# Peptides against a protein of PDB entry 2MBZ: the designs that were tried, part 93

Target 1, 143 residues: chain A of PDB entry 2MBZ
Amino acid sequence: GINLTPEEKFEVFGDFDPDQYEEEVRERWGNTDAYRQSKEKTASYTKEDWQRIQDEADELTRRFVALMDAGEPADSEGAMDAAEDHRQGIARNHYDCGYEMHTCLGEMYVSDERFTRNIDAAKPGLAAYMRDAILANAVRHTP

## One batch from the design tools (peptide; made by RFdiffusion4, then SolubleMPNN)

Design b2_p24_3_s3
Fold by OpenDDE base, seed 4:
Structure b2_p24_3_s3 (fold): chain B 143 residues (1-143), chain A 24 residues (1-24)
Amino acid sequence: as target 1 above (143 residues)
Amino acid sequence: EEEERRARRRAAGALAFASAFLAP
């Protein structure tokens, strides 16, 4: 799993506990290429690496919230660019993330109530907005 | 502000680990 002490995990992740999902992740995706790539990449991650990943996610969250507050459609250039940056971040930190995979992640944000609840803690409807932006970004890159 | 920060950190954690593990 994540090579951090309980204190470090609290410092980095706060109220979100990634460990509670570890067994489910292994059972559902343990035999996939994405899972293997992620385990290989993250095996050497330090506390600072995990903090960086959290910071990137925080920035992305702020960015999408700002787009929603500004009334920008999910298929706007701004929203699609944010979705693209999200996809590229996954590719850097975890596994090769094509547009099809990214759309699957977006669908999970709205179909798994646990993630919908956690994501929408930042702003109601954020999960759905991100899903729509991810889909729009995928479409524009795969015409 | 503290409540807002906590909510965003919670959301960010969900996004990071959903993307990393829960939808491959």
Scores: peptide ipSAE 0.430, ipTM 0.864, DockQ to the pose 0.646
Fold by OpenDDE base, seed 1:
Structure b2_p24_3_s3 (fold): chain B 143 residues (1-143), chain A 24 residues (1-24)
Amino acid sequence: as target 1 above (143 residues)
Amino acid sequence: EEEERRARRRAAGALAFASAFLAP
């Protein structure tokens, strides 16, 4: 779990409540290496750490939205680079995230309506655009 | 502008924590 007070959680995450998914995540992925790594790494995170993670995600969101607004395809260098930065951010902050894992996450963004709704709050179609960029980035890095 | 900020923050949160917690 996130070691923040309810007030701190509101300050950092606003209307988004990450804890609402904790039980489901544990049930579905509690025995995976990724879950264990994330739990262990984030156990020591401060409010400032979580804020940094939110800021990084915000920057990424802005970046993808800008790419979409510019009409750049999801398999453009810009979109794939943004996807790569996303993957690397996951690796730094949470768990080892290879390209296959990242592709699975991208697919979840479009297959789980809860995440689609949240992501597309920034821009309609953003989740699908990200999924496509993630896949393209994985392909270009696959020997 | 505030609505846009709120929407972006919501999306950012989803991205950050989908990655963090919903590891397939």
Scores: peptide ipSAE 0.394, ipTM 0.856, DockQ to the pose 0.685
Fold by OpenDDE base, seed 3:
Structure b2_p24_3_s3 (fold): chain B 143 residues (1-143), chain A 24 residues (1-24)
Amino acid sequence: as target 1 above (143 residues)
Amino acid sequence: EEEERRARRRAAGALAFASAFLAP
């Protein structure tokens, strides 16, 4: 889990409550290598580390929203580069994230209504845009 | 601005935890 006090969790995540997903995440992915790697890596994370992760996710969100506002297609170089940075961020912070795994995550963003609703809070259609960019990025990196 | 910030923070949190398969 996240080794932060309740107060620190509130400071970092605010109105978003990560605890609401704890049981389901454990049930669905608790036996996967990705989950194990993430648990091991994040065990040493400080409040500042978690804040950085949130800041990176915030920046990524802003970047995709800006691309959408500019009318850039999801398979544009800009959108695919943003997707690649997202994949690399997961690899850096949590677990080895290949293109197949990344595509699965992108699909989850649009197939799980809860995640769609949360993501699209930033901008309607953002989850679908990200999914499409993730897929396009995976395709361009597949021989 | 505040509402926009809260909405983006919510989205960012969802992305971070969905991607990481993280549980507290």
Scores: peptide ipSAE 0.423, ipTM 0.860, DockQ to the pose 0.504; fails the geometry check
Fold by OpenDDE base, seed 2:
Structure b2_p24_3_s3 (fold): chain B 143 residues (1-143), chain A 24 residues (1-24)
Amino acid sequence: as target 1 above (143 residues)
Amino acid sequence: EEEERRARRRAAGALAFASAFLAP
């Protein structure tokens, strides 16, 4: 789990409680390479590391919202670049994330209502926009 | 603005951990 005090967790994550998903994550992914890689990497993470991860996610959220507000389609270079940065961030922080894995994550954003609601709290349709950008980015990087 | 910040923080948190731990 995340090695932070309850107070530190609140400071970093606020109303979002990552611990509520721990059991589900373990049940669904506990036997995967991605899970093992993430556990190994995050075992050494400090409060500052988790804060950095949150900051990166916040920046990404703002970036996608800005693209939507500007009317950029999800298959625009800007949106696909944001999706690529997202993929690379996952690879840096958690586990090797290929384009296929990334598309699976994108599909989850729209198929799991819990994540759809949470993501779309920033802007209605954000989850779908991200999913589409992720797919477009995967396509342009796949023969 | 505070509500917007809170909503974005919630979204960012969900996004970060969705990417980290959950997938189909």
Scores: peptide ipSAE 0.399, ipTM 0.853, DockQ to the pose 0.589

Design b2_p24_3_s4
Fold by OpenDDE base, seed 3:
Structure b2_p24_3_s4 (fold): chain B 143 residues (1-143), chain A 24 residues (1-24)
Amino acid sequence: as target 1 above (143 residues)
Amino acid sequence: MEEEERRLRRAAGALAFAAAFLAP
């Protein structure tokens, strides 16, 4: 799992407990290349690294919410750029994330009710908006 | 403010964890 003490985990993740998903993740994806890459890369992460990752995700969430509040379509340049930054963040922090992989992740956000509920805690419909932006970004990069 | 922060952290955490460990 995440190489942090219980105290550090609480400081970084707060009420969101990633450990509650660890077993399921291992069972479903433990034999994938992406999982192995992520485990290898994150094994050296410090508390500060994890905090940075959380901060980046928070910033991204705020950007998408702001786009929605402004009435920007999910296929706008602003929304697609945010989706691209999300993809690049995954690649930087965890594993190689191509556009196909990113699209699959976006679909998971709307097909797994647990993700939908957690994401939409920030704003109702955010998961769907992100999925649509991710798809649009993938399309524009694979003409 | 505190409630908003908690909601944002929940969403951010879900995104970060999905990226980290949920690979299709």
Scores: peptide ipSAE 0.268, ipTM 0.823, DockQ to the pose 0.659
Fold by OpenDDE base, seed 2:
Order: structure tokens, then sequence, then C-alpha cells
Structure b2_p24_3_s4 (fold): chain B 143 residues (1-143), chain A 24 residues (1-24)
């Protein structure tokens, strides 16, 4: 799992416990390149690294919420740019994430109720908005 | 404000680990 003390985990993730998903993740994706890359990359992560990842995710969430509040369509340049930054963040922190992989993640956000509920806790419809932005961003980069 | 921050943090965490571990 994550190489942090229980106290450090709480400081970084709060009430969210990423280790609760470790077994399911291993069962579903343990044989994929993405899983191997993520395990290798995150094995050396410090508390500061995990905190940076959380800060980036938090910023992204706020950015999407702001776009929704402003009435920007999910296929707007602003929303697609946010989706691109999300894709690049995945690539930087976890595993190589092409546009097709990114669209698959977006679909998971709306097809897995657990993800939908967790994401929409920030704002109702956020998961769907992100999925649509991810798809639009993929389309504009793969004409 | 604290409640909103908590909701955002949970969503951010879910997104981070969705991205990290739930790659189809």
Amino acid sequence: as target 1 above (143 residues)
Amino acid sequence: MEEEERRLRRAAGALAFAAAFLAP
C-alpha cells in the first residue's frame, strides 16, 4: 500500500482511505501495464509527493466546478484544457495515459456508481461533465 | 465552508485514485 503512517495518511487523504480499494484494483487491473507503472512510480513517493497529487486533484476539481458554475460547455476550450491537464497529471504521477485511456477513465466515472457518488459530492453532475470534457479533449487531439 | 472543503477533498481523492488504479 501507500508508504505512509496512519497519521500521515489522514493528513494527506483525510477520511478517504485509498487502501480500501487496493484489493479490488489488484484483482481488476493487476496484470495491466498501467498498474505496474503506477506501483513502480508510487513506491518511492513521500508524504510530500502524495500531498502534491492531492493538491493537483483538488485544484482540478475546483476548476471544473468553476467552469460548470460559469455555464461553460463541457466541450469548451476551458473544459477541454482542464481535461488535458487531468490527463497529463495522470501521466506524470501514475502511468502513461493516452487519449483513449483517458476516455475509458471518463466512462468509468459515470458507469461506476461509487466513482459517480464520490465525484459528485463536490458538485452534482461533475462526473458527467468531466467525462464529456475528457471525450471532447480526446476528439480534438485525435482528428 | 468546512463541509464543502470535505466534499471537495473526497472528490479529489476519488479522482486521484480512479486515475491511478482504476484504469480500464
Scores: peptide ipSAE 0.108, ipTM 0.732, DockQ to the pose 0.632
Fold by OpenDDE base, seed 5:
Structure b2_p24_3_s4 (fold): chain B 143 residues (1-143), chain A 24 residues (1-24)
Amino acid sequence: as target 1 above (143 residues)
Amino acid sequence: MEEEERRLRRAAGALAFAAAFLAP
């Protein structure tokens, strides 16, 4: 699991408990390169590292919400750039994330109700908007 | 404002771990 005390986990993640998904993640991903890379990277993460990851996620969420509120389409330069930053963030923090992988993640955001509910807590329709931006970003980089 | 921040944080946390660990 994450190498943080219960108090540190609460400070960083609040009510969200990432450890509750460890078994499911291992069952679904345990034999993939992504899983191995993530385990290797995160094994050395400090509280400050995890906090940075959360801060990056917060900033990205706010950015997408702002784009939606401004009426920017998901295939706008702004939305696609936000999707690109999201992809790069995954690559830095967890595992190599190409455009195909990113597109698969985007599809999961709208096909797995758990993700949809959690993402849309920030703004209704955010998961779909992110999926569309991710797809548009992938298309512009792989025409 | 505080409630909105909490909503954003919950969504962001889910997003971070979704992207990293919960794959399709």
Scores: peptide ipSAE 0.114, ipTM 0.739, DockQ to the pose 0.561; fails the geometry check
Fold by OpenDDE base, seed 1:
Structure b2_p24_3_s4 (fold): chain B 143 residues (1-143), chain A 24 residues (1-24)
Amino acid sequence: as target 1 above (143 residues)
Amino acid sequence: MEEEERRLRRAAGALAFAAAFLAP
């Protein structure tokens, strides 16, 4: 789990506790390279590191919402760039995230109601928009 | 505005950790 005190976790994540998913994640992906990479990389993260990750996620969410509000399609340059930044953020912070992996994540965002509900809390349809942008970004980067 | 900001933050957190943990 995240090596922060309950107080620090609250300061960074508020009422959202990522550790609530620790057991499920371990059960589903505990034997994957991605899981191992994430555990190894995040083991040394400080409160400031987690705050930076949260800030990046906040900015990305606002960016996608703004694109949706502007009526930009999910395969627009802006939406695909946001998807690319999301992919790169995962790669920097957690584990190697290729375009195939990213598309799988996008599909999970719309197929798992827990993800959909949480993402769409920012804006209804955001999960689907992100999935579509992720797919479009993967396509444009596939030779 | 404050409520919207909180919703955005929660969603962003979910995305970050979904990607990091729930979707290896």
Scores: peptide ipSAE 0.105, ipTM 0.733, DockQ to the pose 0.628

Design b2_p24_4_s1 (from b2_p24_4, 12 letters changed)
Fold by OpenDDE base, seed 4:
Structure b2_p24_4_s1 (fold): chain B 143 residues (1-143), chain A 24 residues (1-24)
Amino acid sequence: as target 1 above (143 residues)
Amino acid sequence: SEERRRRTAAGALAAGGLFGSAVP
């Protein structure tokens, strides 16, 4: 869980409040390895750790947006590399994230309107672009 | 603001990492 003060949470997460989803997450995924790993890893995170995670996510968002603005296909090397960095970031910070899991996350980004809306706040179509890049990256790394 | 939009997007990405396919 996130053990920051309300003020710290606001400073780090801004308009996104992860705590509002805690019950839903527990109900849907509380018995999964990913959930257990995430809770274990993040239990010791400081404000600085969470800020770093947000900064990394922000940088990745900007990177994907830049690729889209440049007209790079979602299955371009640049887009797939960004997807790989996304996967690795999840693996480092939260839970083991293989290519299959990553693909499932990508599908969620376009199938759950809440994710789609939140992601596309940076740029319309970003969720779909990320999903496609994630899938392409998974394919190129799967024999 | 653009800053808030970026944080929201970053939060969504983090949520994917934090909660998997469970929550935005």
Scores: peptide ipSAE 0.059, ipTM 0.726, DockQ to the pose 0.491
Fold by OpenDDE base, seed 1:
Structure b2_p24_4_s1 (fold): chain B 143 residues (1-143), chain A 24 residues (1-24)
Amino acid sequence: as target 1 above (143 residues)
Amino acid sequence: SEERRRRTAAGALAAGGLFGSAVP
């Protein structure tokens, strides 16, 4: 799990604690390469590392929200670029994330109500917008 | 607050990276 104190976790993640899902994640995905890669990479992460990851996620969230507010379609260059940055962020910080994997993640964001609820806390419909942007980004990179 | 909501949402996105297609 994340080796931060409860106080540090709160400072970084607020009321969200990803470790609450550790058992479920292990049960469902514990035998995958993605899981192993994530565990290996994050084992050495400091509070500063997690804060950086959180900041990157915050920035990405703001970008998507701004695009939605501006009425930009999910297949716009701006939205697809944000999706690409999301994919690359996962690849850099957690596990190898190709376009197929990213598409699967996007679909999960709209099919799992827990993801949808958490993501849409920033803006209603954000999860769906992200999913669509992820799909569009995958398509443009696999012509 | 709006900031707290953003943190929670961003945390979910990060968790997506952490857990893949598993759970938020």
Scores: peptide ipSAE 0.054, ipTM 0.724, DockQ to the pose 0.524
Fold by OpenDDE base, seed 3:
Order: structure tokens, then C-alpha cells, then sequence
Structure b2_p24_4_s1 (fold): chain B 143 residues (1-143), chain A 24 residues (1-24)
């Protein structure tokens, strides 16, 4: 799990407990390379590492919201670039994330109501917008 | 709080990395 004290976890994640999903994650993904890589990478993460990851996610969320507010299509260059940064962030922090994997994640964001609710807390429709941007980005990088 | 909710929403982008844990 996350190697932080309860106090550190509260400081980084607030009232959200990522350990709440540990059992489900293991059941659904425990046999995947992604799970193995994520467990290996995050085992050494400090509070500062987790905070950085959260800050990066915050910035990306704001970026997508700004694109939506500006009326930019999800297949615009700006939206696709944001999707690419999202993919690369996952690759750096968690596991190898190719375009196919990223597309699968995008589909999960709109098919799992828990993801949809959490993402759309920033802006209604954000999960769908991200999914579409992720797909468009994958297409443009698949010659 | 509103700030906590915002953090939760932003962290959800990393949820893919945490396989659904939707890190706030």
C-alpha cells in the first residue's frame, strides 16, 4: 500500500482513503503487469512524491476544464496534448501506459460510475471529454 | 470542504494509475 503515516495520508489525500479500494484493485488487476509496476514504483514514494502526483493531476484537471470552458473540441490539438500529458504522467508515476491502455482507461472513466462521479466533480462531462480526447490522441499517434 | 472535493476530483485523473482508487 501507500507508505505514508495516517497523518501524511490525510494531508495528501484528505478525507479520501485510497486504501479503501486496495482489495478491489487486487481482485481486478492483481495479475496484470500494470499492477506489478505500480506496486513496485509507488513502494518507495514519499509524501512529497504523492503530493507531486496530486499537483500534476490538479493542473491537468484545470487544463481540461479550461479547454471545455473555451469550447475547444475534445479532438482539438489542445485537448489531445492534454491527453498525451495525462498518458505520460501515468507512465512516469505508475506503469507503462501505451495508447491502447490509455484508451481502455478512458473507457473506464465513462463506464464506471465511481470514476465518472469523481472526475465530474471538477466539471460535469469532464470524464466524457477526457475519454474523447484520449481516443483522439491515440488515433493521431497510430500511423 | 469544497477544497477537499476539488482535490478528490483532480486526483481522480491519477485514479487510472491507482486502478480505481481515484486519488483525491
Amino acid sequence: as target 1 above (143 residues)
Amino acid sequence: SEERRRRTAAGALAAGGLFGSAVP
Scores: peptide ipSAE 0.046, ipTM 0.720, DockQ to the pose 0.333; fails the geometry check
Fold by OpenDDE base, seed 5:
Structure b2_p24_4_s1 (fold): chain B 143 residues (1-143), chain A 24 residues (1-24)
Amino acid sequence: as target 1 above (143 residues)
Amino acid sequence: SEERRRRTAAGALAAGGLFGSAVP
């Protein structure tokens, strides 16, 4: 799991402990490439690394919300750029994330109610907006 | 495919704190 003290975990993740899903994840998906890559990368992460990842996620959320508030279409250059940054962030921090994988993630954001609820906590419709931006970004980068 | 969906779910969950949450 995440190699942080309880206090450090609280400082980074708040009341939510990602490790609560560790057993289920390992049991269901322990043999997948994405899981193995993520476990390998994150095994060496420090508190500062985890905090950076959270900060990046928060910043991206704010960017998408701002785009929505401004009325920018999900296929606008700004929205697609935010989607690209999202893809690259996943690839850097967790697992290889090509455009096809990214589109699959986008679809999950709107099809899995748990993801939808958590994402839309920032702004209603954010999950759908992200999905559309992710798809548009994938299209523009696919010859 | 089902396999791709499975990998996607695993990866998303393994990513943990994306957008301040980690859900299956």
Scores: peptide ipSAE 0.052, ipTM 0.721, DockQ to the pose 0.073

Design b2_p24_4_s2 (from b2_p24_4, 12 letters changed)
Fold by OpenDDE base, seed 3:
Structure b2_p24_4_s2 (fold): chain B 143 residues (1-143), chain A 24 residues (1-24)
Amino acid sequence: as target 1 above (143 residues)
Amino acid sequence: SEERRRRTAAGALAALGLFGSAFP
């Protein structure tokens, strides 16, 4: 799990505690390469490391929200570039993330209400917008 | 607050790394 105090977890993740899903994650994906890679990478993460990751996520969230507010389509270059940055961020911080994996994650954003609710806390419809941008980005890289 | 909501959303994104896969 994440080696932070309850207060530190609140500072970094807000009301979300990823450790509450540890058993579910292990049950569903414990035998995947992605799970093993993520566990290996994050095992040494400090509070500062997690905060950096959250800062990157916050910035990306702001980018997507700004795109939505500007009326940019999810298949615009701006939205697809944000999706690409999201994919690369996952690759750096957690596990190898190809376009197929990324599209699956996008589907999870809209299929799992827990993710949808948390993501849409920033802006209603953000999860769907991100999913669509992720799909568009994958398509442009797999003609 | 908006900042707290952003952290919550960011936490959801971080969970993707912990989950290590996706639903249907």
Scores: peptide ipSAE 0.060, ipTM 0.709, DockQ to the pose 0.573
Fold by OpenDDE base, seed 4:
Structure b2_p24_4_s2 (fold): chain B 143 residues (1-143), chain A 24 residues (1-24)
Amino acid sequence: as target 1 above (143 residues)
Amino acid sequence: SEERRRRTAAGALAALGLFGSAFP
């Protein structure tokens, strides 16, 4: 799991405990390359690393919310750029994330109620908006 | 609170990194 003390985990993640999903993730995807890459990368992460990841996620959330508030469509340049930054963030922090993989993740945002509820806590409909932006970004990068 | 919502959203996004192997 995440190599942080209980106190550090609370400071970084608050009420969200990613370790509670460890068994499910391992059971469902433990044999995938993405899982292996993520385990290898995150094994050495410090509290500061995890905090950075959370900060990046916060900033991205704010960007998407701002786009929605401005009425920008999910296939706007701004929304697609935010989706691209999201993809790149996953690639840097966890595993190689191509556009196809990213679209699959986007589908999970709206198909798994846990993700939908957590994402939409920032703004109702955010998960769907992100999914659409991710798809649009993938399409524009398809040859 | 606004901060709580941000952390919840951030956690969800982070979970995608942790769960990202869901859809290869």
Scores: peptide ipSAE 0.057, ipTM 0.706, DockQ to the pose 0.609
Fold by OpenDDE base, seed 2:
Structure b2_p24_4_s2 (fold): chain B 143 residues (1-143), chain A 24 residues (1-24)
Amino acid sequence: as target 1 above (143 residues)
Amino acid sequence: SEERRRRTAAGALAALGLFGSAFP
């Protein structure tokens, strides 16, 4: 799991306990390449690494919210660029994430109510907006 | 802040749930 003390986990993730999902993730995807890559990469992550990852995620959230507030469609250049940065962030921090994989993630954000509820806590409809931006970004990068 | 905690929770959940994309 995440190699942090309870205090460090609280500092990084707040009241959210990521360990509550460890068993489910392992049971469902423990035999996938993505899981293996993520476990290998994150095994050495420090508190500062996890904090950086969270900061990057928060920044992307703010970008998407700002785009929504500005009325930019999810297939706008700005929204697609944010989606691309999201994809690249996953690739750097967790596992190889191509456009097809990214599309699957986007769909999960709207099909799993747990994700939808947590994402939309920042702004109602954010999960759907992200999904649509991810799809649009995938399309524009597909020959 | 509460907003910060919401974003942090969303990010953490998203990070763990990234494996969902690999589900057949």
Scores: peptide ipSAE 0.064, ipTM 0.713, DockQ to the pose 0.432
Fold by OpenDDE base, seed 5:
Structure b2_p24_4_s2 (fold): chain B 143 residues (1-143), chain A 24 residues (1-24)
Amino acid sequence: as target 1 above (143 residues)
Amino acid sequence: SEERRRRTAAGALAALGLFGSAFP
């Protein structure tokens, strides 16, 4: 799991408790390459590393919200670029994330109510917007 | 608060990196 004290976990993740999902994730994906890569990369992460990841996620959230507020389509260059940055962030911090994988993750945003609820807490419809941007970004990079 | 909502959303995004290890 995440090697942080309870206090550090609260400081970094707030009300979100990743430990609540550890067993489910292990049971569902414990034998995948992505899971192994993520465990290997994150095993040595410090509080500062996790905080950086959260800060990046927060920045992307704000960026997508701003795009939505501006009325930019999910297949706009701005939205697709944000999706690309999201993909690259996953690849850098967790596991190799190709466009097909990213598209599937985007679909999970809207198909798993737990993710939808958490994401849409920032703005209603954000999960769907991100999914659409992820899909559009994948399409433009897969001629 | 707005900050709490953003943190929750950020946590969800991070969870995709942590927990989205297979096709849904």
Scores: peptide ipSAE 0.062, ipTM 0.710, DockQ to the pose 0.610; fails the geometry check

Design b2_p24_4_s3 (from b2_p24_4, 12 letters changed)
Fold by OpenDDE base, seed 1:
Structure b2_p24_4_s3 (fold): chain B 143 residues (1-143), chain A 24 residues (1-24)
Amino acid sequence: as target 1 above (143 residues)
Amino acid sequence: SEERRRRTAAGALAALGYFGSAVP
């Protein structure tokens, strides 16, 4: 799990405990290369690393919500750029994430109600918007 | 608050949302 004390976890995540998903992640993806890479990378993460990751995720959520509120389509430059930043963030912090894998993640966000509910807590339809932006970004980067 | 909900959603992605069933 995340190598932080309970106090550090609270400082970074508040009432949210990421480790609550550890068993589910292991059950669903424990035999994948992505999971192995993530476990290897995050094993050395400090409180500051996790705080940075949280801040980056918060920023991306705000960006997508702002784009939706502004009426920008999911295939706009702004939305696709946010999707690209999301992909790159996964690649830096967790595992190698190509455009095909990113598209698969986007599809999961809308096909798995657990993910949809969690994401849409920020704004209804956010998961679908992210999926569409992810797909559009993948398309524009496909030769 | 809206900001709290945004952070919660982002946290969920950080913890779980970076994996997919189709990931090899």
Scores: peptide ipSAE 0.101, ipTM 0.742, DockQ to the pose 0.478; fails the geometry check
Fold by OpenDDE base, seed 2:
Structure b2_p24_4_s3 (fold): chain B 143 residues (1-143), chain A 24 residues (1-24)
Amino acid sequence: as target 1 above (143 residues)
Amino acid sequence: SEERRRRTAAGALAALGYFGSAVP
């Protein structure tokens, strides 16, 4: 799991404990390349590394919310750029993430009610907006 | 921060959100 003390975990993730999902993640994706890559990369992550990852994710959330508030469509350049940054962030921190894989993630955000509820806590409809932006970004980068 | 203490979108992504693409 995440190599942090309980205090450090609270500082980085707050009341949300990622380790509560460790078993489910292993059961569902433990035999995938993505899982193996993620475990290898994150094994050496420090508190500061995890904090950076969370900060990047929070920034992206704010960007998407701002785009929605501004009325920018999910297939706007701004929304697609945010989706691209999200994809690249996953690639840097977790595992190789192509556009097809990214699309699958986006679909999960709207098909798994747990994700939808958690994501939409920032703004209603955010999960759907992210999914649509991810799809649009994938399309524009597909020959 | 109070924001960090809440269950955020970032937190959800960190837990399971990165592995949906690996579903067969």
Scores: peptide ipSAE 0.099, ipTM 0.726, DockQ to the pose 0.439; fails the geometry check
Fold by OpenDDE base, seed 4:
Structure b2_p24_4_s3 (fold): chain B 143 residues (1-143), chain A 24 residues (1-24)
Amino acid sequence: as target 1 above (143 residues)
Amino acid sequence: SEERRRRTAAGALAALGYFGSAVP
């Protein structure tokens, strides 16, 4: 799991314990290349690395919420750029994430109610908005 | 708080959101 002390984990993740999902992740995706890459990359991550990842995700959440509040459509340049940054963040921190993979992740955000509920805790409809932006971004980058 | 809600969403993505059912 994440190699942090309980205190460090609390500082980074707060009341959310990512390790509670370790078994499920392994069961569902343990045999995938993505999982392997993620385990290899994150094995050496420090507290600061995990904090950075959380900060990036939080910033992205804020960007999408702001776009929604501004009434920007999910296929706007701003929304698609946020989706692209999301994709690139996954690629940097976890595993190679092409546009097809990214769209699959977006679909999971709206098809798995746990993801939908957790994401929409920031703003109702956020998961669907992200999915739509991810799809639009993938389309514009596909010849 | 809003920050807590954002952190919850971010944490969910970090923990599970980087894997999908269609992952090769």
Scores: peptide ipSAE 0.089, ipTM 0.733, DockQ to the pose 0.489; fails the geometry check
Fold by OpenDDE base, seed 3:
Structure b2_p24_4_s3 (fold): chain B 143 residues (1-143), chain A 24 residues (1-24)
Amino acid sequence: as target 1 above (143 residues)
Amino acid sequence: SEERRRRTAAGALAALGYFGSAVP
């Protein structure tokens, strides 16, 4: 799992327990290259690394929420740029993430109700907005 | 709080959401 002490995990994740998903992730994707890359890459992560990842994810969430609140369409330049940053963040921190892979993730956000509910806790409709932005970003980069 | 909800959502993505596309 995450190579942090219980105290460090609490400092980074607070009341959220990422370990609650470890078994499901292993069961669903444990034999994939993406999983292996992620496990190998994150094995050396420090508390500061995980904190950075959380900060980046929080910032991205805030960006999407702000775009939605401003009425910007999901295929706006701002929304597509946020989607691109999301893709690059996955690639940097976890595993190689091309545009096709990214669109698959976006589709999962709206097709798996658990993901939808978790994402929409920040703002109703956020999962759908992210999916649409991810698709638009993929399209503009694959002419 | 709103910030707590956002953090929770981001955490869920970090823990689970990055592997959906790895399914054949």
Scores: peptide ipSAE 0.088, ipTM 0.737, DockQ to the pose 0.503; fails the geometry check

